Peptides against a protein of PDB entry 3B8E. Designs and how they scored, part 66

Target 1, 230 residues: chain A of PDB entry 3B8E
Amino acid sequence: PFLIFIIANIPLPLGTVTILCIDLGTDMVPAISLAYEQAESDIMKRQPRNPKTDKLVNEQLISMAYGQIGMIQALGGFFTYFVILAENGFLPIHLLGLRVNWDDRWINDVEDSYGQQWTYEQRKIVEFTCHTPFFVTIVVVQWADLVICKTRRNSVFQQGMKNKILIFGLFEETALAAFLSYCPGMGVALRMYPLKPTWWFCAFPYSLLIFVYDEVRKLIIRRRPGGWVE

## One batch from the design tools (peptide; aimed at target 1 K164 F168)

Design b2_p29_8_s1 (made by RFdiffusion4, then SolubleMPNN; from b2_p29_8, 27 letters changed)
Fold by OpenDDE base, seed 5:
Order: structure tokens, then C-alpha cells, then sequence
Structure b2_p29_8_s1 (fold): chain B 230 residues (1-230), chain A 29 residues (1-29)
């Protein structure tokens, strides 16, 4: 998100508080859940062939998978960001290069895509309005991420959701997202303004995309063991 | 009072981060 902010010179889509909430609130439980994840049934049945080469390949595959999932998460967050700004009169094309004027407190006549002038305070409200939905989007896509991380080769449909820690993580991050989104005073305290319920649905296509992507990946691995995707 | 202090500290940190980001943008431009 920060790199895109710099490259596109757009208003900041994700605040520091939001980042901290992701790192401390949503990422810890998944990390713990992965530590307690039961070994895949297939790992126990296969004799270790070459522990040095297999570890290296596994680390590369994990790194690639997390990188790709991270890109999809970022895309989902930015999609939500652009939807919210568009609903407030700022079309995505108009946001390109707008950051300089957007962050200037002395400019109170920044025009939106429809010629409406926005004061600095109004712009900051809209900016902070994007932080909560971006966070919620990350949480929603993490639902899929948590579910897919449970298995390396097996389908989620085959193994099921038996990990109680994983299930707890899903509820915890959702509860945190709801608390930060709707609790009175969060706008003043954390600059996280209330989220419209409809904005939760902006992330669902990307959550589904992650799920489908991982299932397809796992399907390919199962059909072509030792292929370019393993 | 402690919450206001923490808020001010956070705002100052955010200001510093923004300044650093602006410098980075200037260096990349």
C-alpha cells in the first residue's frame, strides 16, 4: 500500500493505526494457528526423499504463495479504497497525482471529479473514512487466507476446518474489525470512521479469488507432483 | 490526559513519517 501511495501519488489509503491493527490484531492469530496446524496427512505418509532440496523448494513455494496472496489482498484493499472515494466524488483517474494538493492544508478548494470543492478537513475525513474499509477488506481476504493455509496439497473441502485456533482467529479478527468499524469514538481516537455495511462486500470477490486460486494451485500440485508449480 | 499525550505522540510520529515519505518522493522525482 505504501509503495503504491508513493508511485501513484494518491491519498494515503492505509493509516499507521490500521497497519498496527493488522500486525498486532489480525496477523498474530494466523501465525499461532499455523504453528499448531496438524501435519498434512500426506506429509506423514511420504518418506523424506531429499531433506535439503525439499526444504528449499518448500520455502520457495511458500514464499511465492504468500507473495501472490499479498498482491490479491492489496488489490482488494485498493478496490475498496477507490469505491469509497468514487462514492464521495473522486474517480480513480482524478486521484492520480492529487496527493500534493490533497495533503496541503492551505488548499481548501481541491475539486473532485464533478467540480465540487473540498476543504482540507473534508478531504481528511474522506481519507480517514477509507482506512477502516481497507482494514476490513484485509480481514475479509484473510478469512480465505487462513482457510487455505490449513492445507498445502489437500483441498479445504477434504480436510475441513478442524483447527479450533483457526476458527477462533476468524471470529477474533472479524470481531476486531466490527469493533473498530462501529464502536463510538473510534473516529476520534483511531481516525477510523464508521464503515457502511455495504463496504464489507467489496472484499468478497477478492476473498473468493484467493480461495479459488489456492484450490486451483492445489489441484495442479495433486495432478502434477514435481511440476513447475511444486 | 494520557490518551491525549499518546495521541499527540502518535500525531508527531505520523508527521515525521509523512515528512520522510515526502523526502523519499522528492529523491525519487
Amino acid sequence: as target 1 above (230 residues)
Amino acid sequence: DELEKARKELEEKLKKIRELAEKLIEELS
Scores: peptide ipSAE 0.000, ipTM 0.214, DockQ to the pose 0.021
OpenDDE base, seeds 1, 2, 3, 4: peptide ipSAE 0.018, 0.011, 0.000, 0.018; ipTM 0.402, 0.291, 0.249, 0.369; seeds 1, 2, 3, 4 fail the geometry check

Design b2_p29_8_s2 (made by RFdiffusion4, then SolubleMPNN; from b2_p29_8, 26 letters changed)
Fold by OpenDDE base, seed 1:
Structure b2_p29_8_s2 (fold): chain B 230 residues (1-230), chain A 29 residues (1-29)
Amino acid sequence: as target 1 above (230 residues)
Amino acid sequence: SELEEALRELEEKLKEIREEAKKKIEELS
């Protein structure tokens, strides 16, 4: 996500407070829940052929998988961001390089893709309007991520949802998302304006993509236990 | 208001970091 901000020089889709809320509120409890997840039955039964190489391969596979999932998650957030800005008159192409002028308090005539001039205050309102949906998108995508990351090889359907801590984590992050989206004062305090319920569904395709990706990945791993999955 | 000010400051710092990172990337490119 950070690289896209640097390269594209677009208005900030996710505020620092929102990032903090993700890191502390949504990622921490799920991460703890994963530490208590039971090992997969098939992994426990598998004797390592070469403990050194198999460990290295497994660590690399996990790192690649999480990197790819994180990329899909970021893409989901950015998609939501671009959709909202486009609905407000800022097409993605127009946003490229706009950040410098966007963040300047003294420029009150920033034009959108249709020639409408936006004051600094108006721009910040639309920016903050993006923060909440971006956050919610991340949370919804994390539902898939958190469900799949508990397993390395087994399908979610095979392993089941027995970890009560994970279920609690999913509930907590959803409750936090609802709180931040609908609690009065969050627009001022956290720069997160109220979210229309319809925006929760914007992330679902990406959540599904992550589920499908992970199930396919796990299927390949089960079929080729010594192979690399890119 | 204090929180808003702190958030603005943090955003400005983040902007600076991003600009510096951009310059470094451009120099390395």
Scores: peptide ipSAE 0.005, ipTM 0.227, DockQ to the pose 0.020
OpenDDE base, seeds 2, 3, 4, 5: peptide ipSAE 0.000, 0.000, 0.000, 0.000; ipTM 0.217, 0.244, 0.178, 0.218; seed 3 fails the geometry check

Design b2_p29_8_s3 (made by RFdiffusion4, then SolubleMPNN; from b2_p29_8, 27 letters changed)
Fold by OpenDDE base, seed 1:
Structure b2_p29_8_s3 (fold): chain B 230 residues (1-230), chain A 29 residues (1-29)
Amino acid sequence: as target 1 above (230 residues)
Amino acid sequence: KELEEALEELRKKLEEVREEAEKKIKELE
């Protein structure tokens, strides 16, 4: 997210505080939950053909899968960001290169895509309005991510949600998202303004995409044991 | 219980980071 922010020179889609909340609040509990996740029976049944090469290949594949999931998460967040800004009059094309003027406190007449002038305060409100739904989008996408990362080969429907730590992680991140979104004072304290309940649904397509992606990946792994997708 | 303790520790860390971030934000403002 931050790289795209720098490259595109757009208004900040995700604040530093929000990033910290994601990292500490949403990523740590999942990481812990994964550490306690039981190994799939199918993984344990496989004798390594070559322990050195198979380990390296597996690490590369896991890294690639996480990288792809992270990219989908980022895309989901940016989608929500662009939708909110578009609803407020800032089309995606107009946001390109706007950061310099956007962040300037002395410029109070930044025009949107429709010629409406925005004060610095108004711009910051809409920017901070984007931070919350971006965070929520990440949380909702992480629901799928956490569930899919539980298993390497088996479908979620086959393995089930037996890990209580994982379930707790899902609850915790959702509760945190709700708290940050609706608790009074979060706009000032965290630069996260209250979120309309409808914005929770913006992430669902991406959550579903991750879920489908992983299910397809796992299906391929099951059908082609020892393939490059493992 | 271990999970609750870990969660509480995480919450404390989050709050510390939040406070530090808020301080830094205030310093930059």
Scores: peptide ipSAE 0.000, ipTM 0.226, DockQ to the pose 0.029
OpenDDE base, seeds 2, 3, 4, 5: peptide ipSAE 0.000, 0.000, 0.000, 0.000; ipTM 0.235, 0.238, 0.247, 0.242; seed 5 fails the geometry check

Design b2_p29_8_s4 (made by RFdiffusion4, then SolubleMPNN; from b2_p29_8, 26 letters changed)
Fold by OpenDDE base, seed 4:
Structure b2_p29_8_s4 (fold): chain B 230 residues (1-230), chain A 29 residues (1-29)
Amino acid sequence: as target 1 above (230 residues)
Amino acid sequence: KELEEARKELAQKVAEVREEAARLVAELE
C-alpha cells in the first residue's frame, strides 16, 4: 500500500497506525494459530523427487503464492479506498498526482472531480475516513487468507477448520476491527474515524476472490503434481 | 442525463460528508 502511495502520489490510503494494528494486532494471533495448525497429510506424505532442488523450488512457489495473496489483499484495500473517495467526489484518475496539493495545509481550495473545493481539514477528514474501512477491508480479506493458509494442496472443504486457535484469532481480529472502528476517541487517538456498517461488506468480493483463487490453484496442483503453481 | 443525475447524487453525498467532516473537525479542535 505504501509503495503505491509513493508511486501514484495519491492521498495516503492506510495510515501508520493502521499498519501497526495489522502487524501487531491482527497478524499476531493468526500467526501463532498457524504454528499450531495440524500438519497437512498431503504436505507431510509427499516425497520430493530431489530433496535439494524440489524443496527450494517448492519454497519459491509457496512464496510466490503468498505474495499473490498479499497483492490481492492490497487491491481489496485500495478498492475500498477508491470507492470511498469516489463517493466523496474524488475519482481515481483525479487522485493521481494529487498528494502534493492534498497534504499542503496552506491550500484550502483543492478541487474534486466535480469542481467542489475542499479545505485542508475536510480533506484530512476524508483521508482518515478511508483509514478505517481500509483496515476493515484488510481484516475481512484476512479471514479468507487465514483459512486458505492452513492447507497447501487440500481444499478447505476437505481439510476443514480443525484449529480452534485460528477460529479464536479470527474473532479477536474482528473484535479489534470493531473496536477501532466504533469506539469513541479513535478518530483523535488513531486517526480512524467511525465506519458505516455497510463498508464491512465491501471486502467480501475480494475474500471470495481469494477463496476462488486458492481453490483453483489447489485444484491445478491436484491435477498437475509438480506444476509451477505448487 | 443519467450521468448528471449521478453527479447530483454524488454532490449531495459530498455535501453530507462535508457537514459530517466539519462536525468531526469541530470535535477535534
Scores: peptide ipSAE 0.015, ipTM 0.358, DockQ to the pose 0.016
OpenDDE base, seeds 1, 2, 3, 5: peptide ipSAE 0.000, 0.000, 0.000, 0.010; ipTM 0.178, 0.271, 0.229, 0.309; seed 3 fails the geometry check

## One batch from the design tools (peptide; aimed at target 1 E172 P184 Y193)

Design b2_p30_1 (made by RFdiffusion4)
Pose (drawn by RFdiffusion4):
Structure b2_p30_1 (pose): chain A 230 residues (1-230), chain P 30 residues (1-30)
Amino acid sequence: as target 1 above (230 residues)
Amino acid sequence: SVVITVAVVVSVVLVVAAVVAIVYVNLMNN
């Protein structure tokens, strides 16, 4: 959101105060819950881990996330940001440009008249909007995320999806999102109500991508002992 | 068991609260 905000100088898809809603807020309970997760095999049947090699935060870890599911999770939120506008004057292949505030009216695009009070608006189909969706979009995929980060070798099937806390930590997240996106007014600090009709589901298309992917590979992992590149 | 019960209760309360908040916002819009 901040990165592409510079390369193509488009409107800020995600705010800063908006980021402190994934960490010390929404993703919180989910990860804590990840811990209650149980065994995945008879571990008391394997030499002790050599602290010189198999680190905790391996770098393959980074690959399988910081550059793989952080992306297909990236596109999904970096998509909803578009169709959050298209239904208001989004530039499918346009827009790529600054948007002053002291401008107050004077300019718009794609057949419109945006500015003052609609400048609180020219930055409201984004502020109290686009951001908040690029938010729910996050959580949206954090589902398939939270359900894949529940093993590194077994399918959600071979390991029943029964982490009471986590299952009942999901609603315990999703709800925070909506009870926050429709907060009777806590929209001052955060954003405004994103149209329940669609503004949500739009990110859901991608979550299904995440899931099946890591779900597949795990097979490639199992169907292949010392699985190749994966 | 207690922790699981609490987590379930908390989840239900939050869902209810979210639904109520959505209804409230729609009423304000109408």

Design b2_p30_1_s1 (made by RFdiffusion4, then SolubleMPNN; from b2_p30_1, 24 letters changed)
Fold by OpenDDE base, seed 2:
Structure b2_p30_1_s1 (fold): chain B 230 residues (1-230), chain A 30 residues (1-30)
Amino acid sequence: as target 1 above (230 residues)
Amino acid sequence: DELVQQAEERARELLKKAEEAIEEVKRLLE
């Protein structure tokens, strides 16, 4: 998210402190849950023929899978961000390069895509209105990521939700999202204004996309064991 | 209430420092 912000020079989609809260609060528990997950019996049964090459390949495959999922997650967040800004009159094309003028406190006549002028305060309210939905989108997409990371080869339907740590992680992320979205003072402290309940559903298509992507990936892995998609 | 205010102030200071760091990184990348 931050890289796209720098490259596109768009208004900040998510505050740095909120990013830290995501990294520490939402990513750590899933990582721990995965570490305690009993390696799928099929992964442990394969003695590495060459420990050095097989470890490297496995690390590369894991890195690629996480990279792809992370990319879809970021796209979901940015989609929600662009939808909110578009509803407020700022089309995605108009946001390109707008950051300099957007953050300038002395410019109170920044025009939206429809010629409406926005004061600095109004722009910041819209920016901070985007932070909470972006965060919630990440959390909802992470639900799918956590569910799919439970299994390397088996479908979620085959293995079921037996990991209590994973379930706890899902509840913790949801509770954190609810706390950051609705607790008084979060708008001032974290620049996360209260979220309308309807925006929780904006991320669901992307969660479904990740779920479908992972099920297709796992299906390919099952059909072609040792393929590049693993 | 005082603890919440102190936490809010600290969060604001951290946000300000983070924004400054982001601006510095932007300047380095320009």
Scores: peptide ipSAE 0.012, ipTM 0.244, DockQ to the pose 0.024
OpenDDE base, seeds 1, 3, 4, 5: peptide ipSAE 0.008, 0.013, 0.007, 0.005; ipTM 0.263, 0.260, 0.258, 0.227; seed 3 fails the geometry check

Design b2_p30_1_s2 (made by RFdiffusion4, then SolubleMPNN; from b2_p30_1, 25 letters changed)
Fold by OpenDDE base, seed 1:
Structure b2_p30_1_s2 (fold): chain B 230 residues (1-230), chain A 30 residues (1-30)
Amino acid sequence: as target 1 above (230 residues)
Amino acid sequence: DELVKKAEERALELLKKAEEALKEVEERLK
C-alpha cells in the first residue's frame, strides 16, 4: 500500500499507526493460529522425499502463494479507499498526482472531480476516514486467508472449521477492528475515524475472490498432483 | 511454546524494522 502511495502520488490511503495496528494486532494471533494448524496439516506431517530440495521448493511455493494473497488483500484495501474518496467527490483519476497539493497546508481550495473546493482540514478528515475502512478491509480479507491456509490441498468444505485457535484469531481481529473503528478518541490518537457499518461489507467481494482463488488452486493441485501449482 | 515464542520474537523484530522504515519515509514526505 505504501509503495503505491509513493509511486502514484495519491493521498495517503493508510496511516503509519494503522499499519502498525495491522502488523502487531491483526497478524500476530492469526499467524500463531496458522502455525498450529499447519503443524496438524500434511505439510508438516509429510516427510519430504528429499529434505534438501523438496523443502526449498515447498517454501518457495508457499511464499509465492502468500505473495499472491497479499496482492489480492492490497487490491481490496485500495478498492475501499477509492470508493470512499469517489463518494466524497474524488475520482481515482483525479487522485493521481494530487498528493503535493493535498498535503499542502496553505492550499485550502483543492478541487475535487466536480469542482468543489476542499480545505486542508476537510481533506485530512476524509484522508483519515479512509484509514479505518482500509484496516477493516484487511481484517475481513484476512478471515478468508486464515480459513484457506488451514490446508494445502483440501477444500475448506472438506476440512471444516475445527481449530479453536483459528476461531479465536478471527474473533480477536474482528474485536480489534471494531475497537479501533468505534472507540471514542481513536480519530485523534490513531487517525482512525468511526466507520459506517456498511463499509464492513466492501471487503466481502475480495474475501470471496480469495476463497474462489484458493479453491480453484486446490482443485488444480488435486487433479494434477506434482504440478507446478503445488 | 518455544516455536510460538520464536515466531513472536521474529515478528516483533520485523515490526520494528518496518516502523523504522515508515518513520524514515514519513520524514521524507514532510
Scores: peptide ipSAE 0.018, ipTM 0.312, DockQ to the pose 0.035
OpenDDE base, seeds 2, 3, 4, 5: peptide ipSAE 0.007, 0.014, 0.012, 0.012; ipTM 0.272, 0.288, 0.255, 0.269; seeds 2, 3 fail the geometry check

Design b2_p30_1_s3 (made by RFdiffusion4, then SolubleMPNN; from b2_p30_1, 24 letters changed)
Fold by OpenDDE base, seed 3:
Structure b2_p30_1_s3 (fold): chain B 230 residues (1-230), chain A 30 residues (1-30)
Amino acid sequence: as target 1 above (230 residues)
Amino acid sequence: DKLVEEAEKRALELLELAKKAIEEVEKKLK
C-alpha cells in the first residue's frame, strides 16, 4: 500500500503505524503458527536429503507465497479505500496526483469530483476515515490467508482447525482490529476513526475469493504434482 | 509454549519500536 501511495501520489490510504501493526502484529503470529505446523509436518516426513537446499527452497516458496498474499491484501484494502473516497465525492481518477494539495494545510479549497470544496480539516477526516476500513479489510483477508496457509497441499477441511496457535492468531488479529477501531483515543493516536460495523462485511467477498483461489490451486497441485503452479 | 511466549514478547517489542519509528516519520512529514 505504501508503494502505491508513493507511485500514484494519492492521499495516504493507511497510516504508517497501522501498516506496522499489520506487518508485525497480524503477520507474526500466523508466521509462527505456520512454522510450528511445518515443523510438525516435517517431523512426520523423512529428513530433508539436503538441509541447506531444501531449507532455502522452502524459504523462497514461503516468501513468494507471503508476497502474493500481501499483494492481494493490498488490493482489497485499496478497493475499500477507493470506495470510501468515492462515497465522499473523490473519484479514483481525481485522487491521482492530489497528495501535494491534499497534505497542504494552507489549501482549504481542494475540489472533489463534484466541485465541492474541502478544507484541510475535512479532507483529513475523510482520510482518517479510510484508515480503519483499510486495516479491517486486511485483517479479514488475513483470516482467509491463515486458513489457507495451514495446508500446503491438503484441503483445509482435511486438517481441520486443530492448530491452537492458528486459532489464537485469528483471535489476536481480530481483537487488535476491534481495539484499534473502537477504543477511545485511537482516532487521535493512530488516526483511525471508528468504523461502522457494515464495513467489516465489505472484505468478506475478497476473503472468499482468496479461499476459492487457494482451494483451486491446491486442487491443481494435487492433481498435477510437480506442475509450475507449485 | 515458551518459544511462542518469547516470540510474542519479541513481537510486542518490535511493535513498540515500529510505533516509535512511525511517530518519528510522522513528525518529519508534518
Scores: peptide ipSAE 0.007, ipTM 0.240, DockQ to the pose 0.050
OpenDDE base, seeds 1, 2, 4, 5: peptide ipSAE 0.006, 0.007, 0.000, 0.000; ipTM 0.245, 0.248, 0.211, 0.241

Design b2_p30_1_s4 (made by RFdiffusion4, then SolubleMPNN; from b2_p30_1, 24 letters changed)
Fold by OpenDDE base, seed 4:
Structure b2_p30_1_s4 (fold): chain B 230 residues (1-230), chain A 30 residues (1-30)
Amino acid sequence: as target 1 above (230 residues)
Amino acid sequence: SELEKKAEERAKELLEKAEKALKEVLEKLK
């Protein structure tokens, strides 16, 4: 999000403090949960032919898969961001390069895509309105990510939800999202204005996409053992 | 209230400054 903000010179989609909350609050517990995840049954049964090389290859493949999932997560967040801004009159194309004028307090007549003028205060309200949904979108997408991270080859339906730490992580990140979204003062403290409950569902298509992606990946791995997708 | 709005504006300003500083740090780390 921050990189895109810099590169595209768009209004900041997610506050820096919120990014830190994601990193520390939502990613840490999942990372721990993965460390305590029971070895996948098929991983345990497979002896690598070359433990050193095969481990490295597997780590690379896992890293690639997580990288792809991360891209899908980012797309989900940005989708939500662009939807909100579009609903407020700012089309995605119009946002490109708008940052300089957007952040300038002395410019109170920034035009949206429809010629409506926005004061600095109004722009900041819209910006902060985007922060919460972006964050929530990431959290909702992370639900899918956490679930799929349990296995490399087995379907989620086959492996089940046995890791209590993972489940705890899901609740923790959800609780954090709810807290940041609805607790009074978060609009001031974290630039996270209250979120309409409907926005929680905005990320569901992306969560589904992640599930489908992972299931397809796992299916390929099962059908083609030792393939590049493993 | 008007006082709450002013307080919110000030808080937002302070937060913006903090975020700017943090962004600068993050940019230096990249």
Scores: peptide ipSAE 0.006, ipTM 0.227, DockQ to the pose 0.020
OpenDDE base, seeds 1, 2, 3, 5: peptide ipSAE 0.000, 0.000, 0.005, 0.000; ipTM 0.203, 0.200, 0.242, 0.217; seeds 3, 5 fail the geometry check

Design b2_p30_2 (made by RFdiffusion4)
Pose (drawn by RFdiffusion4):
Formats: sequence, structure tokens, C-alpha cells
Structure b2_p30_2 (pose): chain A 230 residues (1-230), chain P 30 residues (1-30)
Amino acid sequence: as target 1 above (230 residues)
Amino acid sequence: VVSVVVVVSVVLVVLAVLAFFYVHWMEAHS
């Protein structure tokens, strides 16, 4: 959101105060819950891990996330940001350009008249909007995320999805999002209510992508002992 | 602990629904 905000100088898809809602807020309970996760095999049947090699935060870890599911999770939120505007004057292939504030009216685009009070608006189909969606879009995939980061070898099937806390940590999250996106007024610090009709589901298309993917490879992993590139 | 977590999750869901209904009601009277 901040990166592409510079390359193609488009409107800020995600805010800073908006980021401190995934860390010390929403993703919180989910990850804590990940811990209550149980065994995945008879571990008391393997030499001790050599602390010279198999680190905790491996770098394959980074690949399988920081550059793989952080992306298909990236596109999903970097999509909703578009159709959060298209239904207001989004430039499907346009917009790529600054948007002053002292401008106050004077300019708009794609058949419109945006500015002053609609400048609080020219930055409101984004502020109290686009951001907040690019937020729920996050959590949206954090589901298939939280349900894939529950094994590194077994399918959600071969390991029943019964991590009481996590399952009941999901609503525990999703609810925070909405009870936060429809906060009777805590929209001052955060954003405004994103139309329950669609503004949510739009990110859900991608979550299904995440899931099946890591779900597949794990087979490639199992159907292949020392699985090749994966 | 599980019972508490379930209760908390239900409460949050209810609160979220009620917050939606409240916002929807305000919008309908705007």
C-alpha cells in the first residue's frame, strides 16, 4: 500500500493508523491461538533439532510467506481498493496522480466534481472507506491464512479443524473488524462503515485462492518425499 | 477457557450485528 503509492503515485490504499489494526489488534488472538495447536506427528521420534541449521525463522519461511502468500493476499486487498472506488468514480486505468487537499474542489475525474467537503470526501471514498476495506480484505484472507498456518504437512482434513480457541478466535477477529468498521463513531480515529452488501465479500474471492494453494503443495510435499523445489 | 472463548466470540458477533443495525438505522433516517 505504501510501496505502490510511490511507484504509480495513486491514492494511499492503506493508512498507517490503519496498519496498527492488524498487529496489536486483529491478528493478535489468531496467532496466539495458533499456539494451542497440537501435535502433527510422533515428534518424540526424531533426533534433536540441530540449532546450527533448522532455525526457527527459517528463510524458506520467508519465501512461503513474505513472497508467496503475502502476494496473493496482496492482490486481494490491492483489488478491493479499486472496486471501492469504481462505484464512486474510480479510474480503472486512470487516477494515477496526486490529490491535493488545499485544492478544495477544483479537480476531479472520470465524469465528476470532487473537492471541498467532498475533499473531506475526495479523501473519504478512501479515508473512511478504501482503507477500511483494504482492512477487512486483509482479515478476509487471514482466515484461509489462519487455516493454512495450522500445519506444514497435513491437510485441514488429515488434521481436524478443531483448535477450539482458533476456530472461536476467528469470529473473535472477524467481529472486531466489523464491530470496528461499524463502530457507532470510532470512525474518527479509524474509518467508516463499508457497505455490508459487497464491500466485504469482494476480498473473499482471493481467500479461496490462498487456501487451495498451500493445500495442494502439501500434497506435492507428501506425494513426494524430499519434494523438489517446494 | 474454551467456554469463555466461545462466549466472548458470541458476544462480539452480537455486538457487531447490533452495531450494523444501528448504523443501518441511522442511515435510513438520514

Design b2_p30_2_s1 (made by RFdiffusion4, then SolubleMPNN; from b2_p30_2, 26 letters changed)
Fold by OpenDDE base, seed 2:
Structure b2_p30_2_s1 (fold): chain B 230 residues (1-230), chain A 30 residues (1-30)
Amino acid sequence: as target 1 above (230 residues)
Amino acid sequence: LVEEAEQRALELLELAEKYLEEALKKLLEE
């Protein structure tokens, strides 16, 4: 997210604190859960443990957790960010390169896509209004993504939700999201303004899309072992 | 004061992240 912020020069979609909260609170426990899920899967398969294979699997799990999940989360968050800003009069195209003026305290007449002028305070309120939904969107996307990442080849429906640590992680990240979104003072402390409950659902179509995509991917892998889709 | 609090919170979060990452790495190496 921060890289896109720098490259695109858009208003900051997600605060640094929230990024850290994602990394620590939402990604770490899931990553641990995936490690345990792999161990359980290996136990269930009764395959002889090969340390080299186990290392490769671990590296792949880490890559999935920090690479794929992170990218999907970022995309989901940015989607929500752009939706919120568009609803407030800032179309995505208009946001490109706007950061310099957006962050300038002395510019109080930043125009939106419709010619409305925004004071520094007003636009910062809108920016901070995006932080919480961005974070929550990541959490909601993680619900699907973590479930997806449980297995490389098997459908989620086949394996089910057996990993207690994963379930715990899902509840923890959801609780954290709720805390950060609704606890008094978070707007000041973390620049995360209270989230309208409706915004929790903004990510659901995206989460569903990712879920469907992965299930289709897994289906293809099962039908064509060794394909490029792996 | 708020900025200082944010900075302290960030520092703590970064430390926690490093700790958890190290713990995870150790767990994955076993």
Scores: peptide ipSAE 0.014, ipTM 0.305, DockQ to the pose 0.020
OpenDDE base, seeds 1, 3, 4, 5: peptide ipSAE 0.008, 0.010, 0.013, 0.008; ipTM 0.253, 0.298, 0.310, 0.257; seeds 1, 5 fail the geometry check

Design b2_p30_2_s2 (made by RFdiffusion4, then SolubleMPNN; from b2_p30_2, 25 letters changed)
Fold by OpenDDE base, seed 1:
Parts: sequence; structure tokens; C-alpha cells
Structure b2_p30_2_s2 (fold): chain B 230 residues (1-230), chain A 30 residues (1-30)
Amino acid sequence: as target 1 above (230 residues)
Amino acid sequence: LVEEVEKRALELLKKAEEALKEYLEKLEKE
């Protein structure tokens, strides 16, 4: 997300405080949940395979899966960002290179895609309005990620959601997202303005996409053991 | 290389913009 911001010179889609809340708040419990599930799966099913080679392959596969999931999360966040800005009159093409003028306090006549002039204060309100939906989008996409990561080889439908740690992680992420989105003073303290409840649903297509992608991936792995997808 | 990456990024953003416009038009009709 931050790399695209630097390359495209667009208005800041995600604030530093929001990034910290994601990294420290939302990712910690899921990571712990996944670590416990991996430990349980490793204890129960390891026939003595050659521990060095199989561990390296599994670590690479996990790293690639997390990298791909992270890219889809970023795409979901950026989609939400562009939707909000488009609703406010800023089309994606118009945002390219706009950052310099956007962040200039002395320019109060920045034009949107429809020729409407925006003051610095108005622009910053719209910018900060994007932070909360971006965060919420990541949380909703992480729900799918957590459900997917529970099953390395089996379909999510086969193992079910019996893991209490996973359920707790989902609850914690959702509670944090709700707190940051709706608690009074968060707009001033964290630059996260209140979110319309409808924006929670903007991430659902991406969560579904991740779910379908992973199920298809797992299906391919099951049909072609030892293929390039592994 | 940077200019080529920027050009590709611009093309992707144009496609995304078109998709977003179509999505917004659908939302306005509902």
C-alpha cells in the first residue's frame, strides 16, 4: 500500500497510525492463532519426513501464500479508497500526481474530476475519511484469510470453524475495527472519521475472491500433488 | 524503467477507473 502511494503520488490512502493499528492490533492475534494451528497440525500428522527439506518447502509455500494474500488485501484496500474518492468527485486518473497540490495548505482551489474546487480542509476530511474504510476493508479481508489459513490442504468446509482461537481473533479484529470507526474522538486522535455501515460490505467481494482463489488453489494442489503450485 | 512502470500503472488505473465508473453507474440505477 505504501509503495503504491510513493510511486503514484496519490493522496495518502492509509495513515501511519492506521498502519500501526493494523500491524500491532489486527495482525497479532491472527498470527498467534495460525502459529498454534501449525503447531497442532505438526504434532499430529508428522510422519518422520526428512525435517530439513520439508520444512524449507513448507516455509516457502507459506511465505508465497502470505505474499499473495497480502497483495489481494492491498488491492481490496485500494479499491475501497478509489471508490470513496470517486464518490467525492476524484476519479483515479485525476489522483495521479495530485499529492503535491493536495498536501499544500496554501492551495484551496484544487479541482476534482468534475471541476469542483476543494479547500485544504475539505481535502483532508476526504483523505481521513478513506483511512477508516481502508482499515475496515483489511479487517474484513483478514476474516477470509484466517478461515483459509486454518486449512492447509483440506477445504474450509471439511474442517469447519471449531478453533476457539480463530473465533477470538475474528472477534478482536471486528471489535477493534468498530472501536476505531465509531468511538468519539477517533477522528481527532487517529484521523479516522466515522464510517457508514454500508462500507463494511465493500470488502465482501474481495473476501469472497480470496476464498474462491484459495479453494481453487487447494483443489489444484489436491489434483496435482507435486505441481508448481506447491 | 521507471517511466515504463509508470505507464503500465497508468494503464491499470485507467482500466480500474472504467470498472469503477461502471460499478457506480450500476449503484445509481439501483
Scores: peptide ipSAE 0.006, ipTM 0.221, DockQ to the pose 0.018
OpenDDE base, seeds 2, 3, 4, 5: peptide ipSAE 0.000, 0.000, 0.000, 0.005; ipTM 0.208, 0.216, 0.192, 0.209

Design b2_p30_2_s3 (made by RFdiffusion4, then SolubleMPNN; from b2_p30_2, 24 letters changed)
Fold by OpenDDE base, seed 2:
Structure b2_p30_2_s3 (fold): chain B 230 residues (1-230), chain A 30 residues (1-30)
Amino acid sequence: as target 1 above (230 residues)
Amino acid sequence: LVEEVEKRALELLKKAEEALEEVEKELKLK
């Protein structure tokens, strides 16, 4: 997210604190859950695997999975960000390069895509209104990602929700998202304004797309063992 | 374990916030 923010010079889609909450808070419990699930699966896979080659392959697969998940999460957040800004009159194309003027306190006449002028305060309110939905979008996408990660080894339906740590992580992320979204003072402290409940649903189509993408990926891997998609 | 992880996460978040504030201060000074 931050790299795209720098490269595209768009208004800050996600506060730095919120990014840290995602990277350190929300991702940690899922990571632990995946580590436990891997350990549990390794216990079940008693086939004589060469532990050196399997560790390397697993570490590469995990690294690629986390990298892809993080990229998809970022895309989901950016999608929500662009939707919110578009609803407020800022089309995605207009946001490119706008950051310099957007962050300038002395410019109070930043025009949107429709010629409406936005004061510094008004545009910062809109920016901060985007932070919370971006975060919530990532959390909702993480729900899908966690479900997807389970399906790599066994059908989600066969394993069920037996991983208590995963369930706990999902609840923790959701509770954190709710807390950051609705707790008084978070707008000042974290620059996250209260989220309309409707924006929670904006992430669901994206989570579904991720789910479909990963299922298609898995299907391709199953059909072409040894393909570049591994 | 979860409570300990949460506590560590909160501590890391706090440290990261402090580090970020320092970076923001340095960026504002440049």
Scores: peptide ipSAE 0.006, ipTM 0.264, DockQ to the pose 0.037
OpenDDE base, seeds 1, 3, 4, 5: peptide ipSAE 0.005, 0.005, 0.005, 0.000; ipTM 0.271, 0.221, 0.225, 0.253

